# Ledger of designs, part 176: peptides against a protein of PDB entry 5ONS

Target 1, 181 residues: chain A of PDB entry 5ONS
Amino acid sequence: MFKKFDEKENVSNCIQLKTSVIKGIKNQLIEQFPGIEPWLNQIMPKKDPVKIVRCHEHIEILTVNGELLFFRQREGPFYPTLRLLHKYPFILPHQQVDKGAIKFVLSGANIMCPGLTSPGAKLYPAAVDTIVAIMAEGKQHALCVGVMKMSAEDIEKVNKGIGIENIHYLNDGLWHMKTYK

## One batch from the design tools (peptide; made by RFdiffusion4, then SolubleMPNN)

Design b2_p30_5_s4 (from b2_p30_5, 14 letters changed)
Fold by OpenDDE base, seed 5:
Structure b2_p30_5_s4 (fold): chain B 181 residues (1-181), chain A 30 residues (1-30)
Amino acid sequence: as target 1 above (181 residues)
Amino acid sequence: MLEEQLELMKKNSELSDEELEKEVLEEYDL
């Protein structure tokens, strides 16, 4: 999603959200990420305005005090940014790739099944279309946010093809935005 | 796993955003 993303070229505008809209978004976030509920007031304090940065290709980035928190495309599900995920690593269920897969993930490549089933990888139960944090062997922090294209069960059984779609990864265009005020 | 994640969260909360970024980038040799 952000492999060729550039702030200067791909950001259209920024809007401040009304209180009612913010409430709706918070409810959506809790629905998607039930574990975030106790932390949501810390992540999105009531006193702080919430903004949406509108980008090309129908991408929207939710921000508070310039911090990029979540993003979505075409009003689909919200994804946490890696920066937020590093602060709150429990927001997403995890999958772990082996060391060999790291360089490919960091290039924006999708995660192939062998990278999730090989020694050093850890594959946890997850249904297709689940948004997941991609962890790496020997690393503490997520390097990628992805979407399961196969269930964990099918990844293990089939063990070929795209297991997880790479959506957002370290050092991509979204990462380089850092803040937007 | 959740307990470990909460511990990591606590650890990271002691870092500035810049420090956390630096740590993550160094971790991945970026």
Scores: peptide ipSAE 0.775, ipTM 0.968, DockQ to the pose 0.783
Fold by OpenDDE base, seed 1:
Structure b2_p30_5_s4 (fold): chain B 181 residues (1-181), chain A 30 residues (1-30)
Amino acid sequence: as target 1 above (181 residues)
Amino acid sequence: MLEEQLELMKKNSELSDEELEKEVLEEYDL
């Protein structure tokens, strides 16, 4: 999603959200990420305005005080940014790739099944279309936010092709935005 | 795993955003 993303080229505008819209979004976030509820007031303090940065390709980024928190495309599900995920690692269920897969993930490549089934990888139960944090062997912080293209069960059985779609990865265009005020 | 994640969260909460970024980038040799 952000492999060719550039803030200067791909950001269209920024809007400040009304209170009612913010409440709706918070509810959606809690629905998607139940574990975030106790932390949501810390992540999105009531006193702070919530903004949406509108980008090309129908991408929207939720921001609070310039911090990029979540993003979505075409009003689909919200994804946490890696920056938020690093602060709150539990927001997403995890999958772990082996060490050899790291360089490919960091290039924006989708995660292939062998990288999730090999020694050093850890594959946890997850259904298709689940948004997941991609962890790496020997690393503490997520390097990617992805979407399961196969169930964990099918990844193990088939063990070929794309297991997880790479949505947002460390050092991509979204990462480089850092903040937007 | 959740316990480990909570511990990491606590650890990271002691870092500024810049420090955390630096740590992550260093972790991945970026």
Scores: peptide ipSAE 0.776, ipTM 0.968, DockQ to the pose 0.796
Fold by OpenDDE base, seed 4:
Structure b2_p30_5_s4 (fold): chain B 181 residues (1-181), chain A 30 residues (1-30)
Amino acid sequence: as target 1 above (181 residues)
Amino acid sequence: MLEEQLELMKKNSELSDEELEKEVLEEYDL
């Protein structure tokens, strides 16, 4: 999603959200990520304005005080940014790739099944279309936000092809955006 | 485990955004 993303070229505008819209978004976030509820007021303080940065290809980034928190495409599900995920690592269920997969993930490549089933990888139960944090062998912090393209069960059984789609990864265009006020 | 994640969260909360970024980037040799 952000492999060729550049803030200067791909951001269209930024709008400040009304209170009612913010409430709706918060409810959606709690629905998607139930574990975030106790932390949501810390992440999105009521006193702080919430903005949407509108980007090309129907990408929207939710921001508070310039911090990029969540993003979505075509009003689909929200994804946490890696920066938010690093602060709140429990927001997403985890999957872990082996060491060999790291360089490919960091290049924006999708995660192939062998990288999730090999020694050093850890595959946890997850359904298709589940948004997941991609962890790496020997690392503490997520390097990627992805979407399960196969169930964990099928990844183990089939063990070939794309297991997880790479949506947002360290050092991609969204990562480089850092803040937006 | 959730407990490990919460511990990491607590640890990271003591870092500035820049420090946390630096730690993550160094972790991945970036």
Scores: peptide ipSAE 0.778, ipTM 0.969, DockQ to the pose 0.763
Fold by OpenDDE base, seed 2:
Structure b2_p30_5_s4 (fold): chain B 181 residues (1-181), chain A 30 residues (1-30)
Amino acid sequence: as target 1 above (181 residues)
Amino acid sequence: MLEEQLELMKKNSELSDEELEKEVLEEYDL
């Protein structure tokens, strides 16, 4: 999603959301990420305005005090930014790729099944379309936010093709955006 | 493990955004 993203070229505008819209979004976030509920007031304090940064390709980035928190495309599900995920690692269920997969993930490549089934990988139960944090063997922090293109079960059985779609990865265009005030 | 994730969260909360970024980038040799 952000492989060729550049803030100066791909951001269209920024809007401040109404209170009612913010409430709706918070409810959506809790629905998507139940574990975030106790932390949501810390992440999105009531006193702070919430903004949407509109980008090309129908991408919207949810921000509070300039921090990029979540993003979505075409009003689909919200994804946490890696920066937020690093602060709150439990927001997403995890999958772990082996060491060999790291360089490919960091290039924006989709995660292939073998990278999730090798001895250095850890594959946890997850259904198709689940948004997941991609962890790496021997690393502490997530390097990618992805979407399961196969169930964990099918990844193990088939062990071929794209297991997880790479949506947002460390050092991509969104990562480099850092803040937007 | 959730417990490990919570501990990581606590550790990271002691870092500035810049420090956390630096730590993550160094972790991945970037």
Scores: peptide ipSAE 0.778, ipTM 0.969, DockQ to the pose 0.786

Design b2_p30_6_s1
Fold by OpenDDE base, seed 5:
Structure b2_p30_6_s1 (fold): chain B 181 residues (1-181), chain A 30 residues (1-30)
Amino acid sequence: as target 1 above (181 residues)
Amino acid sequence: MEEEEKEKELKEKVEENIKKAEEFLAELDK
């Protein structure tokens, strides 16, 4: 999603959200990520304005105090940014790729099934379309936010093709954006 | 007092996570 993203070229505008809209978004976030509920007031304090950065390709980024928290495309689900996920690793279920897959993930490549079934990888139960944090062997922090293109069960059985779609990865365009006020 | 203490613990947890993330990123750059 952000492989060719550049803040200067791809950001259109930024709008401040109304209180009612913020409440709706918070409820949606809790529905998507139940584990975030106790932390949501810290992530999105009531005193702080919430903004949406509108980007090309119908991408919207939710921000508070300049921090990029979540993003979505069109009316799709919200994804946490890696920066937020590093603060709150429990927001997403995890999948672990082997050491050999790391460089490919960091280039924006989708994660192939063998990278999830090989020694050093750890594949946890997850349904198709689940948003997941991609972990690396021997590391504790996510290098990628992805979406299951197959269930974990099917990845193990078929062991061929794209297992997880790479949505947001370290050093992509969104990562380099860092902040927006 | 209990709410303030809980908030403090949460902030400390977040700060620890940030620190660990920075260390992780530094390792990737090597």
Scores: peptide ipSAE 0.059, ipTM 0.646, DockQ to the pose 0.370
Fold by OpenDDE base, seed 1:
Structure b2_p30_6_s1 (fold): chain B 181 residues (1-181), chain A 30 residues (1-30)
Amino acid sequence: as target 1 above (181 residues)
Amino acid sequence: MEEEEKEKELKEKVEENIKKAEEFLAELDK
């Protein structure tokens, strides 16, 4: 999603959200990420304006105090930014790739099944279309936010092809955006 | 009591993660 993303070229505008819209978004976030509910007031304090950065390709980034929190495309599901996920790693279920897959993940490549089933990888139960944090052997911080293209069970059984779609990864265009005031 | 302790532990873990994340981000921004 952000492989060719550049803030200067791909950001269209920024709008401050109305209270009612914010409430709706918070409810959606809790629905998607039930574990976030106790932390949502810390992440999105009531006193702080919530903004949407509108980007090309119908990408929207939810921000508070310049921090990039979540993003979505075409009003689909929200994804946490890696920066937020690093603070709250429990927001997403995890999958771990082997050490050899790291360089490919960081190039924006989709995660292939063998990278999730090989020694050093850890494959956890997850249904297709689940948004997941991609961890790696020997790394503490998530490398990528992805979407399961197959269930964990199918990844293990088939063990070929794309297991997880790479949505947002370290050092992509969104990562480099850092903040937006 | 057990739930409160778990919540406390989670809170502490989150604070630790925030600190580590901030440190990590600071390093990357250099």
Scores: peptide ipSAE 0.057, ipTM 0.622, DockQ to the pose 0.748
Fold by OpenDDE base, seed 2:
Structure b2_p30_6_s1 (fold): chain B 181 residues (1-181), chain A 30 residues (1-30)
Amino acid sequence: as target 1 above (181 residues)
Amino acid sequence: MEEEEKEKELKEKVEENIKKAEEFLAELDK
């Protein structure tokens, strides 16, 4: 999603959200990420304005006090930014790729099934379309936010093709934005 | 007191996570 993304070229505008819209978004976030509920007031304090940064390709980034928290495309599901995920790693279920897959993940490549079934990988139960944090063997922080294109069960059985779509990865265009005020 | 302590602990944990992430990134750049 952000492989060729540049803040200067791809950001269109920024809007401050109405209270009612913020309420709706918070509810959606809790539905998508139940584990975030106790932390949501810390992540999005009521006193702080919530903004959406509108980008090209129908990308919207949810921000509070300049921090990039979540993003979505075409009013689809929200994804946490890696920066938020590093603060709150429990927001997403995890999948682990082997050491050899790291360079490909960081290039923006989709994660192939063999990279999730190898000895250095750890594949945890997850349904198709689940948003997941991609961890790396021997590393504590997520490399990528992805979406399961196959269930964990099917990844193990088929062990061929795209297992997880790479949505957001370290050092992509979104990562380099850092903040937007 | 318990809520304030929990909030403090959480903030410290978050700061530690950020630090570790930065260290991780620095290692990836070598």
Scores: peptide ipSAE 0.116, ipTM 0.634, DockQ to the pose 0.354
Fold by OpenDDE base, seed 3:
Structure b2_p30_6_s1 (fold): chain B 181 residues (1-181), chain A 30 residues (1-30)
Amino acid sequence: as target 1 above (181 residues)
Amino acid sequence: MEEEEKEKELKEKVEENIKKAEEFLAELDK
């Protein structure tokens, strides 16, 4: 989603959200990420305005005090930014790729099934379309936010093709955006 | 007291996670 993203070229505008919209978004976030509920008031304090940074290709980034928290495309599901996920790694279920897959993930490549079934990888139960944190062998922090294109079960059985779609990765355009006020 | 301690523990956990993330990122840039 952000492989060729540049803040200067791809940001269209920024809007401050109404209280009612914020409430709706918070409810959606809790629904998508139940583990976030105890932390949501810390992540999105009631006293702080919530903004949406609108970008090209129908990308929206949810921000509070300039911090990039979540993003979505075409009013689809919200994804946490890696910066938020590093603070709150429990927001997403994890999948672990082997060391050899790291360089490909960091180039924006989708995660192929063998990279999830090989020695050094760890595949955890997850349904198709689940948003996941992509971990790497020997690393404690997510290098990517992805979406399961196959269930974990199917990845193990088929072991061919795209297992997880790469949505946001370290050093992509969103990562480099850092903040937006 | 219990809520304050819980809040403190939560803040410390977040700070630790941030620190670890920064360390991880520094390793990836090598």
Scores: peptide ipSAE 0.111, ipTM 0.648, DockQ to the pose 0.457

Design b2_p30_6_s2
Fold by OpenDDE base, seed 2:
Structure b2_p30_6_s2 (fold): chain B 181 residues (1-181), chain A 30 residues (1-30)
Amino acid sequence: as target 1 above (181 residues)
Amino acid sequence: DEEEKLKKELEELAKENEKKAEEEEALWDK
């Protein structure tokens, strides 16, 4: 989603959201990520305005006090930014890729099944379409936010093809955006 | 009281995680 993203080229505008919209988004976030509920008031304090940074390709980034929190495309599901996920690593279920897969993930490549089933990888139960944090062997923080294209069970059984779609990864255009005020 | 304690704990955890993430990021550049 952000492989060729550049703030200067791809950001269109920024709007402050109405209270009713914010309420709806918060409810959606809790629905998508039940584990975020204890942190939601910290992440999105009631006193702070919530903004949407509108980008090309129908991408929207949810921000509070300039911090990039979540993003979505075409009004689809919200994804946490890696920066938010680093602060709150339990927002998403995890999957771990082996060392060999790291360079490909960091190039924006989708994650192939063998990178999730190898000895250095850790595959945890997850249904198709689940948004997941991609962890790296030997590292403590996520390097990618992805979406399960196969269930964990199928990844293990089939062990062929794209297991997880790479949505947002370390050092992509969104990562380099850092803040937007 | 318990809610305030939890809030402080979560804030501390988030700060620590962010710090550790930044430290780890520096290792990727090497």
Scores: peptide ipSAE 0.440, ipTM 0.859, DockQ to the pose 0.469
Fold by OpenDDE base, seed 3:
Structure b2_p30_6_s2 (fold): chain B 181 residues (1-181), chain A 30 residues (1-30)
Amino acid sequence: as target 1 above (181 residues)
Amino acid sequence: DEEEKLKKELEELAKENEKKAEEEEALWDK
């Protein structure tokens, strides 16, 4: 989603959200990520305005005090940014790729099934379309946010093709954006 | 009270995680 993203070229505008819209978004976030509820007041304090940075390709980034928190495309599900996920690493369920897959993930490549079933990888139960944090063998923090394109069960059984779609990864355009006020 | 205690614990946890992530980020860039 952000492989060729550049803040200077791909940001269209920024809008401050109304209270009613913010409430709706918070409810949606809790619905998508039930475990976020205890953290939500810390992530999005009521006293702080919530903004959406509108980007090309129908991308919207939710921000508070310049911090990039969540993003979505075409009004689909929200994804946490890696920066938020690093602060709150258990917002998403995890999957772990082996060391060999790291360089490909960091180039924006989708995660192939063998990278999730090989020694050094860890595959946890997850349904298709689940948003997941991609962990790397030997690393403590997520290097990618992805979406399961196959269930964990099917990844193990079929062990061929794209297991997880790469949505956002370290050093992509969103990562380099860092903040937006 | 217990709510204040929980709030402080959550704040400290987030700060610690952020710090550790920044330290690891420096390793990625090497």
Scores: peptide ipSAE 0.443, ipTM 0.860, DockQ to the pose 0.493
Fold by OpenDDE base, seed 1:
Structure b2_p30_6_s2 (fold): chain B 181 residues (1-181), chain A 30 residues (1-30)
Amino acid sequence: as target 1 above (181 residues)
Amino acid sequence: DEEEKLKKELEELAKENEKKAEEEEALWDK
């Protein structure tokens, strides 16, 4: 989603959300990520304005105090940014790729099944379309946010093709935005 | 109170995670 993304070229505008919209978004976030509820007031304090950075390709980035928190495309599901996920690693279920897959993930490549079933990888139960944090063998923080294109069970059985779609990865265009005030 | 204490602990945890992530980021870039 952000492989060729550049803040200067791909950001259109920024809007401040109405209270009612914020409430709706918070409810959606809790629905998507039940574990976030205890943290939501810390992530999105009531006193702080919530903004949407509108980008090309119908991408919207949810921000508070300049911090990039979540993003979505075409009003689809929200994804946490890696920066938020680094602060709150438990927001997403994890999958771990082997050491050999790291360079490909960091190039924006989708995660192939063998990179999730090989020694050094850890594959956890997850249904298709689940948003997941991609961890790396020997690393402590997520390097990618992805979407299961196959269930964990099918990844193990089929063990070929795209297991997880790479949505947002370390050092992509979104990562380099850092903040938006 | 306990709620404020918990809030502080959660804030500190997030801060620590962020710092650790920044440290690891430096390793990725090397």
Scores: peptide ipSAE 0.452, ipTM 0.863, DockQ to the pose 0.462
Fold by OpenDDE base, seed 4:
Structure b2_p30_6_s2 (fold): chain B 181 residues (1-181), chain A 30 residues (1-30)
Amino acid sequence: as target 1 above (181 residues)
Amino acid sequence: DEEEKLKKELEELAKENEKKAEEEEALWDK
């Protein structure tokens, strides 16, 4: 999603959200990520304005105090940014790729099944379309936010093809967009 | 105030995680 993303070229505008819209978004976030409910007031303090940075390709980034928190495309599900996920690693269920897959993930490549089933990888139960944090062998923090394209069960059984779609990864265009006010 | 204490603890935890992530980021090329 952000492989060729550049803040200067791909950001269209920024709007401040109304209270009613913010409430709706917060409810959606809790629905998507129940574990964040106790943290949501810290992530999105009531006193702070919430903004949406509108980007090309129908991408929207939710921001508070300049921090990039969540993003979505075409008003689909919200994804946490890696920066938020690093602060709150429990927001997403995890999957771990092996050491060999790291360089490919960091190039924006989708994650192939063998990278999730090989020694050094860890595959946890997850359904198709689940948004997941991609961990790496030997690392403690996520290098990627992805979406399960196969269930964990099918990844193990089939062990061929794209297991997880790479959505946002370390050092992509969104990562380099540190803040936006 | 218990609420204030909890808030501070949560903030500290988040900051700690962020710092650890930044430290680890420096090691990705190795």
Scores: peptide ipSAE 0.440, ipTM 0.857, DockQ to the pose 0.404

Design b2_p30_6_s3
Fold by OpenDDE base, seed 1:
Formats: C-alpha cells, structure tokens, sequence
Structure b2_p30_6_s3 (fold): chain B 181 residues (1-181), chain A 30 residues (1-30)
C-alpha cells in the first residue's frame, strides 16, 4: 500500500473529525481489535482532536496530536501503523517469519508460505483476511502489518504461494511519515 | 531532544533489520 508513498506527493488534505464520527471510529476499532479497548483512551484521549489525513488511492490515516495511529483504504478495515503497533504490540495477532524473509518483507514483497513454515518461523492460528503483525525471528518489534491470504492451516498444508499480503512494512512511505500536524 | 532520540532509536531499529537481512543473504550465498 505504501511502497511508493510520499507524504508530499500522496497527501491530499487533512480533516478534523466531528465527535460523532470519532465515536463511530472508536467503536469500529474496538470491534476490529477488542484488545485495544482498555488502551483506547490513552491512544485517543477525549480531549484531543482526531484528524483524518486523506491520501491518494483512497487511503485515509487517522491521527491524534500528529501521531499516525491507523489507516484504511476505501473505507475498509482499519490497520494500525507500525509506530502504534510498536507501542501496543498486542493490538494484532502475530505471525513470525524466518530471517530469510526479512529482506523480502522490507522490500514490500508479499510473504510466501515457506517463510511462515520454516524452522525460524512461527505460524499461529488465523483465518483468511485476518490483519496480522509480522514478527521476525529473534526480533521484538513488528516489521510489517499484513493480511492473511490463506488460513494458517492452509499455509501449513499447501506451503506454496502467498500466505500473507504485505500492507505496511518498516521503512515504507508510511513509516517515513512520522507525524502529521 | 526526546523526538530526536526516538528518531535515532527508530533509525537504529531499521538499520538492525537491514544488517540482519544482509547477513542472512551473505550466509545463504556461502
């Protein structure tokens, strides 16, 4: 999603959200990520304005106090930014890739099944279309936010093709967009 | 200062990932 993203070229505008819209988004975030509920007031304090940064390709980034928290495309599901996920690693279920997959993930490549079934990888139960944090062998911080294209069961059984779509990765265009005030 | 320190830590994190990725590739090519 952000492989060729540049803040200067791809940001269109920024809109401050109404209280009713913010409430709706908070409810949606809790529905998508139940584990976020206790932390949501810390992540999105009631006193702080919530903004949406509108980008090209129908990308919207949810921001509070200039921090990039979540993004979505075409009013689809919200994804946490890696920056938020590093603070709150429990927001997403995890998958772990082996060391060999790191370079490819950091190039924006989709995660192939063998990178999830190898000895250095850890594959956890997850359904198709689940948004997941991609961890790397021996690392504590997620390097990617992805979407399961196959179930964990099918990844293990088939062990071929795209297991996880790479949505947002460390050092992509969104990562380089540190703040937006 | 705190923002600069965080930026440096984040840069270091990215570089560590890159370094490990490079090392892995070098080990696979041997």
Amino acid sequence: as target 1 above (181 residues)
Amino acid sequence: EEEEEKEEEEKKLVEKYKEEAEKFLEEEDK
Scores: peptide ipSAE 0.147, ipTM 0.657, DockQ to the pose 0.037
Fold by OpenDDE base, seed 5:
Structure b2_p30_6_s3 (fold): chain B 181 residues (1-181), chain A 30 residues (1-30)
Amino acid sequence: as target 1 above (181 residues)
Amino acid sequence: EEEEEKEEEEKKLVEKYKEEAEKFLEEEDK
C-alpha cells in the first residue's frame, strides 16, 4: 500500500473530526481490536483533537497530536501503524517469518507460505482476511502489518503461494512520514 | 504533574522504539 507513498506527493488534505465521528471510530476500533479498549483513552485522549489525513488512492490516516495511529483504504478495516503496534504489540495477532524472509518483507514483497512453515518461523491459527503483525525470527519488533490471504491451516497444508499480503512494512512511505501536525 | 510525567515517559518509550526500529533496519542492511 505504501511502497511508492510520499507525503509531499500523496497527501491531499487533513481534516479535524467531529466528536460524533470520533466516537464512531473508537467503537469500530474496539470491535476490530478488542484488546485495545483499556488503552484507547491513552492512545486517543478525549482532550486531544483527532484528525484524518486524506491521501491519494482513498487512503485515510487517523492521527492524534501528530502521531499516526491507524490507516484504512476505501472505508475498509483499520490497520494499526507499525509505530503504534510497537507500543502496543498485542493489538494484532502475530505471525513469525524465518530469517530468510526478512529481506523480502522489507522490500514490500508478500509473505510466501514457505517463509511461514520453515524452521525459525512460527505460524499461529488465523482465518483468511485477519490483519496480523509480522514478526521475524530473533527480532522483538514487528516489521510488517499484513493480511492473511490463506488460513494458517491452509498455509501449512498447501505450503505454496502467497500466505500473507504485505500492507505496511518498516521503512515504507508511511514509516517515513513519522508525524503529521 | 502525574499526567505530564506519564506523557513524557510515553514519549521516551516511543522514541526508544523508533530508535530500535531504525537500528533494526541498519543491521539488516549489513
Scores: peptide ipSAE 0.042, ipTM 0.523, DockQ to the pose 0.154
Fold by OpenDDE base, seed 3:
Structure b2_p30_6_s3 (fold): chain B 181 residues (1-181), chain A 30 residues (1-30)
Amino acid sequence: as target 1 above (181 residues)
Amino acid sequence: EEEEEKEEEEKKLVEKYKEEAEKFLEEEDK
């Protein structure tokens, strides 16, 4: 999603959200990420304005105090930014790729099934379309936010093709967009 | 006072995560 994203070129505008809209978004975030509920007031304090940065390709980035928190495309599901996910790693279920996959993930490549079934990888139960944090062997922080394109079970059985779609990764255009005020 | 201390602890935690995240990226970019 952000492989060729540049803040200067791809940001269209920024809008401040109304309280009612913020409440709706918070509810949606809790529905998507139940584990975030106790933390949501810390992530999105009631006193702080919530903004949406509108980008090209129908991307919207939810921001509070300039911090990029969540993003979505075409009013689809929200994804946490890696910056948020690093603070709150429990927001998403995890999958772990092997060391060999790291370079490819950081290039924006989708995660192939062998990278999830190989020695050093860890595949956890997850349904198709689940938003997941991609962890790397020997690393503590997520390097990617992805979407399961196959179930974990199917990844193990088929072990071929795209297991997880790479949505947002370290050093992509969104990562380089550190803040937006 | 307790709220201020908690806010400071939370800020420190956030900064540590930022630093670790940056270090993590630097390690992968080498």
Scores: peptide ipSAE 0.164, ipTM 0.561, DockQ to the pose 0.264
Fold by OpenDDE base, seed 4:
Structure b2_p30_6_s3 (fold): chain B 181 residues (1-181), chain A 30 residues (1-30)
Amino acid sequence: as target 1 above (181 residues)
Amino acid sequence: EEEEEKEEEEKKLVEKYKEEAEKFLEEEDK
């Protein structure tokens, strides 16, 4: 989603949200990520305005105090930014790729099934379309936010093709967008 | 006071994760 993203070229506008809209978004975030509920007041303090940064390709980034928290495309599901996920690693289920897959993930490549079934990888139960944190062998922090394109069960059985779509990765255009005020 | 201490501990934990995340990126860029 952000392989060719640049803040200067791809950001269109920023809008401050109304209280009713913020409430709706918070409820949606809790529905998508139940583990975030106890932390949501810290992530999105009531006293702080919530903004949407509108980008090209119908991308919207949810921000508070200039911090990029979540993003979505075409009013689809919210994804956490890696910066938020590094602070709150528990908000997504994890998958782990092997050491050899790191360079490909960091190039924006989709995660192929063998990279999730090989020695050094760890594949956890997850359904298709589940948003997941991509971990790597020997690394503590997520290097990618992805979407399951196959179930974990099917990845193990078929072991061919795209297992996880790479949505957002370390050092992509969104990562370089550290803050937006 | 207990709520303030808890909030400070939570902030410290978040900052730790942030620092570790930046270090992780620096290691991958080498």
Scores: peptide ipSAE 0.032, ipTM 0.529, DockQ to the pose 0.346

